# Peptides against a protein of PDB entry 6IDX: the designs that were tried, part 338

Target 1, 380 residues: chain A of PDB entry 6IDX
Amino acid sequence: KELAKLSADVTFATEFINMDGIIVLTRLVESGTKLLSHYSEMLAFTLTAFLELMDHGIVSWDMVSITFIKQIAGYVSQPMVDVSILQRSLAILESMVLNSQSLYQKIAEEITVGQLISHLQVSNQEIQTYAIALINALFLKAPEDKRQDMANAFAQKHLRSIILNHVIRGNRPIKTEMAHQLYVLQVLTFNLLEERMMTKMDPNDQAQRDIIFELRRIAFDAESDPSNAPGSGTEKRKAMYTKDYKMLGFTNHINPAMDFTQTPPGMLALDNMLYLAKVHQDTYIRIVLENSSREDKHECPFGRSAIELTKMLCEILQVGELPNEGRNDYHPMFFTHDRAFEELFGICIQLLNKTWKEMRATAEDFNKVMQVVREQITRA

## One batch from the design tools (peptide; made by RFdiffusion4, then SolubleMPNN)

Design b2_p29_6_s3 (from b2_p29_6, 10 letters changed)
Fold by OpenDDE base, seed 2:
Structure b2_p29_6_s3 (fold): chain B 380 residues (1-380), chain A 29 residues (1-29)
Amino acid sequence: as target 1 above (380 residues)
Amino acid sequence: SDEELFKRRMEKQRKLQAEAAREARAARL
């Protein structure tokens, strides 16, 4: 107890480290010997002293043995652990992950996000916060090849649902520390969109062109009896498609693929459009057909609007920004659905279409409509 | 107290996370 308190003092820490005191503490953990009176209390103080000593930056985190890592990981993975030991063990693992890529690799072999989920299903907010902090640390330190696995682990309905139900909708106020960790997790999640946001469409990629063609098909062929597919020659088909792409509100009616060459939002806009068309088909068809039948110059250009809205949402959500130390603002809505960005897009595109009508907008009013929609989204 | 330790720990970890995020971005550029 006194050692744990004194370990916060840099003078004491320096002397204690010079006496190989930290090595003694690590060996006590490595031994795993439960035979001592008040073992749990002694271990909790040992782990506290270890953390406080390591916080001085005098000793490299790489000094720890694999046996030490396994013991700490063991305290996190065992079903019945003292709360005080669990908290300190989570904090040690987080510190190891953040301070050393070598330790990250070893810890990532010993602990899964699935094991950390169990520590979210508790009434202790401090444990929940340490668990999310460790998930965030693992996400931050994941190499590019494993980052998608972490992304998938977050996109796992289970982690999201547990955070929503046991943390956000818990019977207790969210503390500032938890709010920060939820913010960090949200930022890391939005940063998964950055790749798609910065991916230019290749106008020569047939698979990408087929997605645009599928958007056309869903909008215009879903109501057409397949018998009326005009057997018209390739040129007449191209001319028909040019008309359809105009009705879809693309800027480039001849080659809509060119509209997705701008980054941001690049291919992310096409992903949002396809999601809307597949998941919210009735909403998509309604928006497209309502504007495609207008000859009064009050048509809302869906394609252009979807692209600019996607870009605007990326700006509002700060996609591609790094986690800020002082921020704690998170959006609970992003924990309600696996495709929460695309769902937000689907809500906002309806709002845009409504606002366009209410304003009796023309193509010249486009930027003005977008500013009004931005204000509406940012006030919600 | 465990609460005081938690607050101090989380304050330190906020800085370490922000640093790790900067490093992870720099490694991708």
Scores: peptide ipSAE 0.490, ipTM 0.936, DockQ to the pose 0.829
Fold by OpenDDE base, seed 5:
Structure b2_p29_6_s3 (fold): chain B 380 residues (1-380), chain A 29 residues (1-29)
Amino acid sequence: as target 1 above (380 residues)
Amino acid sequence: SDEELFKRRMEKQRKLQAEAAREARAARL
């Protein structure tokens, strides 16, 4: 206890480190010697002293042995560990992950997000915060190939649902530290959209064109029997599709793929449109047909609106921005659904369509409608 | 206290996370 207090002092820390004190502490952890009458308390103070000493930055985190890592990981993975040991073990793992790519690799082999999820199902918000902080650390240090797996792990109904039910909707007010970790997790999750947001559509890619064609099919052919003969000449079919793409509200009626060449929002807008069309088909068809039946200048251009809305949502959510150390603002809504961004898009596109009608907007009012919609979204 | 340690730890970790995020972006460029 006294060592843990003194370890916060840089002078004491320097002297203790010069006496190989950290090595002694690490060996105490490595030995796992449960033979001492006050082992748990002693271990908690040992881990505290270790953290406080390492916080001075005098010793590299790479000094720790594989045995030490395994012992700390063991305290996180074992059931019925003392709360004090668990908190310090999570904090040590987080620090190891953040300070060393080598330690990250070793820890990522010993600990799964699934094991960390168990520490979210507790009433102790400090443990929950350390667990999310460690998830965030693992996410930050994950190589590109594993980052999508971490993404998928967050998108997994389990982690999201547990955070929602046990953290956000928990019986305790969310502390600033937890709010920050939820913010960081949200930012890291939104940064997964960055790739699609910055992906230009290739107007020559047939598979990407087929997605746009599928949007047309869902909107206009859902009521048409597939029996309409393939024999209408290629020109009449092209002219028909140009009309359909105009009714869909694309800017380029001849080649809607050109509307997705701008980044941001690139292909992310098309992903949102396709999600809406497949998951919320009735809503999609309604929005498209309500505007396609209007030969008046008050038609809401769905395609253009979807693109600009996706861009606006990326701006509001700061997609691709780094997590700011001072921010604690997170959106609980993003923990309610696995496809929360696409669901938000689906809500916001309906809001846009409603606002467009209420304003009796024309194509000239487009930016004004988008501004009103932005204000509505940012206040919700 | 464990609460004081938690606050101090989380304050330090905020900085380390922000640094790690910068490093992770720089490694992708």
Scores: peptide ipSAE 0.494, ipTM 0.936, DockQ to the pose 0.845
Fold by OpenDDE base, seed 1:
Structure b2_p29_6_s3 (fold): chain B 380 residues (1-380), chain A 29 residues (1-29)
Amino acid sequence: as target 1 above (380 residues)
Amino acid sequence: SDEELFKRRMEKQRKLQAEAAREARAARL
């Protein structure tokens, strides 16, 4: 107890570390000696002292043994652990992950996001916060090939649902520390859209062109058998598709792929359009056909609108921005659905289409409509 | 208290997370 208090002092910490005191603390944890009277209290103070000592940055986190990591991970995975030990163990794991890529690798082998979900199902908001903080640390330190796995783990209805129901909709007010961790988790989730947002469409990629053709098929040939292979069109069929791409509201009616070569929003706009067309087919068809049947110059160009709306949503949600240490603003809506960005796009494109009609807009009013829609989205 | 430790810890960790995020971006460029 006294050691844990004194370990906050840099002078004491320096002297204690010079006497290999931190090694003694690590060995106490490694020994797992449960036979001592007041073991839980002693261990909680040992872990506190260890954290406070390591916070001085005098000793590298890489000094910790694999046995130490396994013991700490063991305290997190045990179904019946003292709350004080659990909190400190989560904090130690988070610190290890953030300070060392080598420790990240070792911890990622010992702990899964699934095990951390159990610590979200408790009434203690501090434990919940430490668990989300550790998830965020694992997400931040994940190599590129593993980030999608972390994304998928978050998109897993379970983690999202648990956060929504046990944290956000919990019977307790959200503390600032939890709000910050929810904000960080949200930012890290939005940063997964950055790749698609910055991916240019290749106009020569047939697979990407087939997605645009599928948008046309869903809008105009919804009852037609999918056996009509994309791209085998005669010149007359190509000319027919040019008309359909005009009705879809693409800027380049001859080669709509060119509309997706600008980044942002690149391919992310096409992903949103395809999601809308597949998941909300009736809404998509209604929006496209309602505007394609107009001869009054008040048609809302869906393709152009979808691209510019995707770009606007990326700007509003700050897609590709780093988590700011001072922010704690999160959107609970993004915990309600696995594809929350695409669902938001689907809501906002309907709002845009409605606003376009209400304004009796023409193509010349496009930027004015987008400004009004931006204000509407930012106020909701 | 555990609550005081929590607040201090979370204040340190939010800075460390922001740093780790900067480093993780720089390593991808």
Scores: peptide ipSAE 0.493, ipTM 0.937, DockQ to the pose 0.823
Fold by OpenDDE base, seed 3:
Structure b2_p29_6_s3 (fold): chain B 380 residues (1-380), chain A 29 residues (1-29)
Amino acid sequence: as target 1 above (380 residues)
Amino acid sequence: SDEELFKRRMEKQRKLQAEAAREARAARL
């Protein structure tokens, strides 16, 4: 207990470390000797002292043994552990992951996100915060090959639903520390969109062109029984498609692929359009047909609007920005759905179309409409 | 207290996490 208090002092820490004191603490953890009276209290103070000593940066985290890591991981993985030990063990693992890629690799073998999810199902918000902090650390330090797996684990309905139901909708006010970890998790999750946001469409990629064609099909052919596709000649088809792409509101109605060559939002805009068209088909068809049937200058160009809206949402959500140590602003809505960004896009594109109609906008008013929509989204 | 330790720990960890994020980005570029 006294050691744990004194370990926060740099002078004491330096002297204690010079006496190999930290090695003694690690050996106490490694021994796992439950035979001592007040073992749990002693261990909690040992772990506190260890963590406070390591915070001075005098000793490398790489000094820890695999046995030590396994003991700490064991405390996190055990269903019945003292809360005080669990908190310190989570904090130690987080620090290990953050400070050393070699320790990250070892810890990632010993601990699963599934084991950490169990610590989110408790009423103790501090435990929940430590668990999310460790999840965030694991996500930050994940190699590129495993980032998608981590991303998928975060996108897993289970983690999201547990955070939503046990953390955000918990019977307790969210503390600033938890709000920060939720913010960090959200930033890391949004940064998964960065790749798609920065991916240019290849106009020669047939698979990407087929998505644009599918958008056309869903908008214009979904009501037509597929049996009546007239065998009209290739030139009439090209001219028809050019008309259809104009009706879809693409800027380049001859080659809509060119509208997705600008980054941001690149392919992310096409992903959003396809999601809307497949998941919210009635909404998509309505938006397209309401604007395509207008012979008046008040048509809202869906394709252009969807691209610029995707870009705007990326700007508002700060996609590709690093987590800031001082921020704690998280959006609970992003924990409500697995495809929360695409769902937000679907809400915002309807808002844009409504705002366009209310303003009686023309193509010349496009930027003014987008400004009004930005203000509406940022106030919601 | 565990609450006091938590607050102090989370304050330190915020900085470490932000640093690790900067390092992880720099290693990707």
Scores: peptide ipSAE 0.494, ipTM 0.937, DockQ to the pose 0.797

Design b2_p29_6_s4 (from b2_p29_6, 13 letters changed)
Fold by OpenDDE base, seed 5:
Structure b2_p29_6_s4 (fold): chain B 380 residues (1-380), chain A 29 residues (1-29)
Amino acid sequence: as target 1 above (380 residues)
Amino acid sequence: SDEELFKRRMEKQRKLQEKAAKEAAEAKK
């Protein structure tokens, strides 16, 4: 207890470190020796002292042994660990992950996000905060190839639903520290959209063109009997598709792929459109057909609107922005669905279509409609 | 107290998170 208090003092820390005191503390953890009276209390103070000493930045985190890492990870993975030990162990793991890529690799092998979910299912908000902080640390330090796996793990109904039900909808007010960690998790999740937002469509990529064709098929062929024989000449098909892409509201109705070459929002807009068309097919068909049947210049161009709305949502959500230490604002709605961005797009595109009708907008009013929609989204 | 330790820890860790995020962004360039 005295050591843990004194370890916060730089002078004491320097002297203690010079006497190999940190090495002694690490060896105490490594030994796992339960033979001492008050072992749990002693261990909690040892972990506190270790963490406070390491906070001075005098000793590299890379000094810790694999045995130490395994012991700390073991305390996090054990179902019947003392709360005080668990909190300190989570904090130590987070600090190790954040300070060392080598330690991140070792820790990522010893612990899974699934193991950390158990620490979210508790009533202790401090433990929940440490667990989310460690998830955020693992997400931040993950190599790019593994970040999508972390996002998929977040999108896994389990982590999201547990955060929603046990943290956000918990019986306790959310503390500032938890709000910050939820903000960070949200920012890190949205930053995964950046790749797609900055990916240009290749107009020559047949697979990407087939997605645009699928949007056309879902909108117009879902009601048509498949009896239109494949034998209509290539020119009639091109002319038909040009009309269909005009009715879909693409700016380039001859080659809609060109509308997705601008970044942002690049391919992310196409992903949103495809999600809407597949998951909310009735809504998609309704929006397209309601505007495709209009010859009164009051048609809402769906394709153009979807692209500009995706761009606007990226701007509003600050996609690609780094987490700021001073921010604690998070959107609870992003924890309500696995594909919350695409669902938000689906809500906002309906709002846009409604607002367009209410304003009796024409293509010339497009920017004005988008401004009104932006204001509506940012106030919600 | 554990609560005071928590607050101090989270304050330090927020700075470390921001640093780690900056480092990760620099590694992408």
Scores: peptide ipSAE 0.492, ipTM 0.938, DockQ to the pose 0.806
Fold by OpenDDE base, seed 2:
Structure b2_p29_6_s4 (fold): chain B 380 residues (1-380), chain A 29 residues (1-29)
Amino acid sequence: as target 1 above (380 residues)
Amino acid sequence: SDEELFKRRMEKQRKLQEKAAKEAAEAKK
């Protein structure tokens, strides 16, 4: 206890480290010896002292043995661990992950995000915060090839739903520390959209062109009796599709693929459009057909609107921004659905279409409509 | 107290997370 308190003092820490005191603490953890009276209390103070000593940055985190890592990971993975030991063990693992890539690799072999989910299903918000902090640390330190796996683990309906139900919708106020960790997790999740946001469509990629064709098919062929024989010549078909792409509101109605060459939002806009068309088909068809039948110049250009809205949402949500130590603002709505960005797009595109009608907008009013929609989204 | 330790720990970790995020972003360039 006295050691744990004194370990916060840099003068004491320096002297204690010079006496190889930290090595003694690590050996106590490594031994795993439960035979001592008040073992749990002694271990909690040992872990506190270790963490406080390491916080001075005098000793490299790489000094820890694999046995030490396994013991700490063991305390996190055990179902019946003392709360004080668990908190300190989570904090040590987080610090190890953040300070050393080599320790990250070793820890990532010993613990999974699935094991950390159990620490979210508790009434202790501090444990929940340490668990999310460790998840965030693992996400931050994951190599790019494994970030998608971490992304998928977060996008796993389970982690999201547990955070929503046990953390956000818990019977207790969210503390500032938890709000920050939820913010960080959200930022890291939005940063997964950055790749798609910065991916240009290749106008020569047939698979990407087939997605645009699928948008046309869903909008216009769903109501057409299958009796329109596939036999109209290739040129008549191209001319027909050009008309359809104009009705879809693409800027380049001859080659809509060109509209997705701008980054941001690149392919992310096409992903949003396809999600809307497949998951909210009735809403998509209604928006497209309502505007495609207009001859009054008050048609809302869906394709252009979807692209610019996707870009606007990326700007509002600060996609690609790094987590800031001072921010605690998170959006609970992003924990309500696995594809929350695409769902937000689907809400906002309906708002845009409504606002366009209410304003009696023409193509010349496009930027003005977008500004009004931006204000509506940012006030919500 | 464990609560004081928690607050102090989380404050240190916020800074460390931001640093790690910057380092990870630089490694992508």
Scores: peptide ipSAE 0.493, ipTM 0.939, DockQ to the pose 0.803
Fold by OpenDDE base, seed 1:
Formats: structure tokens, C-alpha cells, sequence
Structure b2_p29_6_s4 (fold): chain B 380 residues (1-380), chain A 29 residues (1-29)
């Protein structure tokens, strides 16, 4: 207890470290010797002292043994661990992950997201906060190739649902520390959209062009018997598609792929459009057909609107921004759905279409409509 | 107290987390 208190002092810490004091503490943890009277209390103070000593940055985190890591991970994985030990163990794991890529790799092998999820189902908000903080640390330190897999594991209905039900909708007010960790988790989740936001469409990629063609098919051929697939007449087919792409509200009616070469929002706009068309098909068809049948110059160009709305949403949600230590603002709505960004797009594109009609807008009013929609989204 | 330790720990970790995020973003470039 006294050691844990004194370990916060840099002078004491320096002297204690010079006497191999940290090594002694690590060996106490590594031994796992439960035979001592008051073992749990002793261990809690040992872990506190270790963490306070390591906070001085005098000793590299890479000094810790694999046995130490396994013991700490073991305390997190044990169902009947003392709360005080669990909190300190989560904090130590987080610190190890954040300070060392080598330790991240070792911890990622020992700890599963499923084990951390169990610590979100408790009534102790401090444990919940440490668990989310460790999740955030693992997310931050994940290699790029694994970030999407981690995100998918985090976006799994289970983690999202548990955070929503046990943290956000919990019977306790959310503390500032938890609000910050939820904010960070949200930022890290939105940053997965950055790749798609910055991906230019290749106009020569047939697979990407087939997505645009699928948008046309869903809008105009959804009720047509597949037997009426327009025959191989390439030129009449191209002219037909140019008309359809105009009705879809693309800026480039001849080659809509060119509308997705601007980054931001790049391919992310196409992803949103495809999601809307597949998941909310009736809404998509309605929006497209309501505007495609208008001869009064009050048609809302869906394709252009979807692109500019995606860009606007990226700006509002600060996609690609790094987590800031001073921010605690998070949007609870993003924990309500796995594809929350695409669902938000689907809500906002309907709002845009409604606002366009209410304003009796023309193509010249496009920027004014977008500004009104921005104000509506930011006030909601 | 464990609560005081929690607050102090989270204050340190949020700074470290921001630093780690910056480092991770730089490593992507």
C-alpha cells in the first residue's frame, strides 16, 4: 500500500527502479502464489505500484515477460477475480497495448474480444470503461489488414448491442471517462470509412461499373421479367443507359463512373447508394422514380445528391479525424445499427428529397438545399 | 481510492491513446 503510493513520486520511482524493484514486482505476479494471507489485497497493491512505476517512462514496457502477460490476461479471463485486480489488470493490458507493438501482438493472442465483452455486462461502469478502453487500444494498434476484421468483430451485433443495452441505456448516468471511450470507439469506427471515402472509382473497372448498372437495374427493371433483359444491341443499349443515368441524376450521364472519381467521397457514396438500393429498395425506387418522372425542372438529381450528401455526412461526422483527448461527445444512434452510417445516409437522403420538394428547388438551388439539409442534420 | 485511481488512470490513458492514434496515422503514410 505504501509502495503503491510512493510509486507515484518520480524520485522514489527512480531509486526503486535502480534497485530492480519493478523486476521484483513482476516476479511476484509471475509466481501466482495464492498461499499468502491477503493475497488479493497484496496483488492489487502490487499491480498499482507496477502501473505507477511504469507511468514514469523510465522502464520500457518491453521488459515484461510472456509469463507476466499471461498472468495479467488470466486475471481478466477468470470469472471470479477481485474487482480491484480486474480493474488494474485491464489498465495494465491497455498500457501494454498502447506502448508496445510487440506487446500488442502477444496480448491479441491471449485476449479475445469475447472475453472483454463479458466485462461490459457488469454493473460497474469503471470496469466497463476499462474494457472499452482496452478494445480501443487493440483497435488503434491493429495492423491495417486486421482493422476491418476487428471492426467487424466490434460491429458484430453482440458488442454493439451490449454497449447499447448495458452502457448507454444503463440505469446509471454515463461518466465523462466512459463518454470519452465511447467517443473514441465511434471515431475509430468512422475512420474505417476513410479508405472508401478516399478511394477513387476506376472508370475502367468493370466490377465497379456493374454496381452502377445494378443501381439502374434496381430502379428501372425491378418489376421487369428477367426474360426482357435488353438484347445485345450495344449502341441502343448505351443510349438507353444514358437516359437512365440522367434519370438517376448523375452529372455525367454517359459515364456515371466519372462522378465517383472525386475524393472525398469517392466510392463511399456508391457504397451508400448500393446499400440503400438493396436494403431499402422501396425507398430507393420511390426517390428515383418520383424525380425521374418530373418534367417541371423540379427533379432532385439522386446521384448528385447522394454524392454530395455522403461528402457532407463525412464532414459532419469528421471521418478521418483522429480521436482527441478533450472530446467526450458521441452519437448513441451509431450504436443502434451495424451499418449506422449507411442507415443515416438513408434517413438523410429522404430528408434531402423532402426538403427539395418543399423548397420547390431547381438544379440552380442545389447548394441552397444542401445548406438547409446540413442545418437540419446538425440540429437533430 | 479505486475511483481516484480510475480517474487519474483514464486521464493519462486518453492522452496516450491520442498519441498512439497519431503514431498509427503517421505509420500509414
Amino acid sequence: as target 1 above (380 residues)
Amino acid sequence: SDEELFKRRMEKQRKLQEKAAKEAAEAKK
Scores: peptide ipSAE 0.497, ipTM 0.940, DockQ to the pose 0.805
Fold by OpenDDE base, seed 4:
Structure b2_p29_6_s4 (fold): chain B 380 residues (1-380), chain A 29 residues (1-29)
Amino acid sequence: as target 1 above (380 residues)
Amino acid sequence: SDEELFKRRMEKQRKLQEKAAKEAAEAKK
């Protein structure tokens, strides 16, 4: 106990480390010997002292043995562990992950997100906070190739649903520390959209052109049998598609793919449009047809609006920004659905279409409508 | 108290987490 208290002092820490005191603490953990009557209390103070000593940055985290890592990971994976030991073990793992890429690799082999999910299902908000903090650390230190797998693990209905039901909708007020970790998790999740936001459409990619054609098909051919295979594209068929792309509200009616070459929002706008068209087909068709049938210059250009709205949402949600230590502003709505960004887009595009009608806007009013919509979204 | 330790720990770790995020962003450039 006194050691744990004194370990917060840099002078004491320096002297204790110079006497190999930290090595003695690590060996006590590595031994795993439950032979002492006060083992749990002693271990909790040992882990506290270890953390406080390591916080001075005098000793590299890379000094930690694989036996120590396995022992700490063991405390996190065991179903019946003292709360004080569990909290300190989660904090040690987080610190190891954040300070060392080599320790990250070893820990990622020993601990699964599934094991950490069990610590979210408890009533102790401090344990929940340490568990989310460790998930965030693993996400931050994951190689780029594995970040999408972690994204998919977050998109796994289970982690999101558990956070929503056991943390956000828990019986206790959310503390500032938990709000910060939820904010960080949200930022890291939104940063997965950055790749698509910065991906330019290739106007020569046939698969990407087929998505734009599918948007046209869903809007205008929804009642017509798919039997009209894209056979010999007569000039009449090209002229027909140009008219359809104009009615869809693309800026480039001849080659709509050119509208997705601007980054941001790049391909992310096309992803949102396709999601709306497939998942909310009736809403999509309604929005397109209501504006395509107008001859009064009050048409809301869907394609242009969808692109600029996607860009605006990326700006509002700060997609691509790094987690800030001082922020705790998480959005509970992003934990309600697996594809929460696309669902938000679907709500906001309806709001935009409504606001356009209410303002009796023309194409010249486009920027004014977008400003009003921005204010409406940011106040909600 | 364990609550005071938690607050102090989380305050330290927030700074470390932001640092790690910056390092991860620099490694992508």
Scores: peptide ipSAE 0.495, ipTM 0.939, DockQ to the pose 0.798

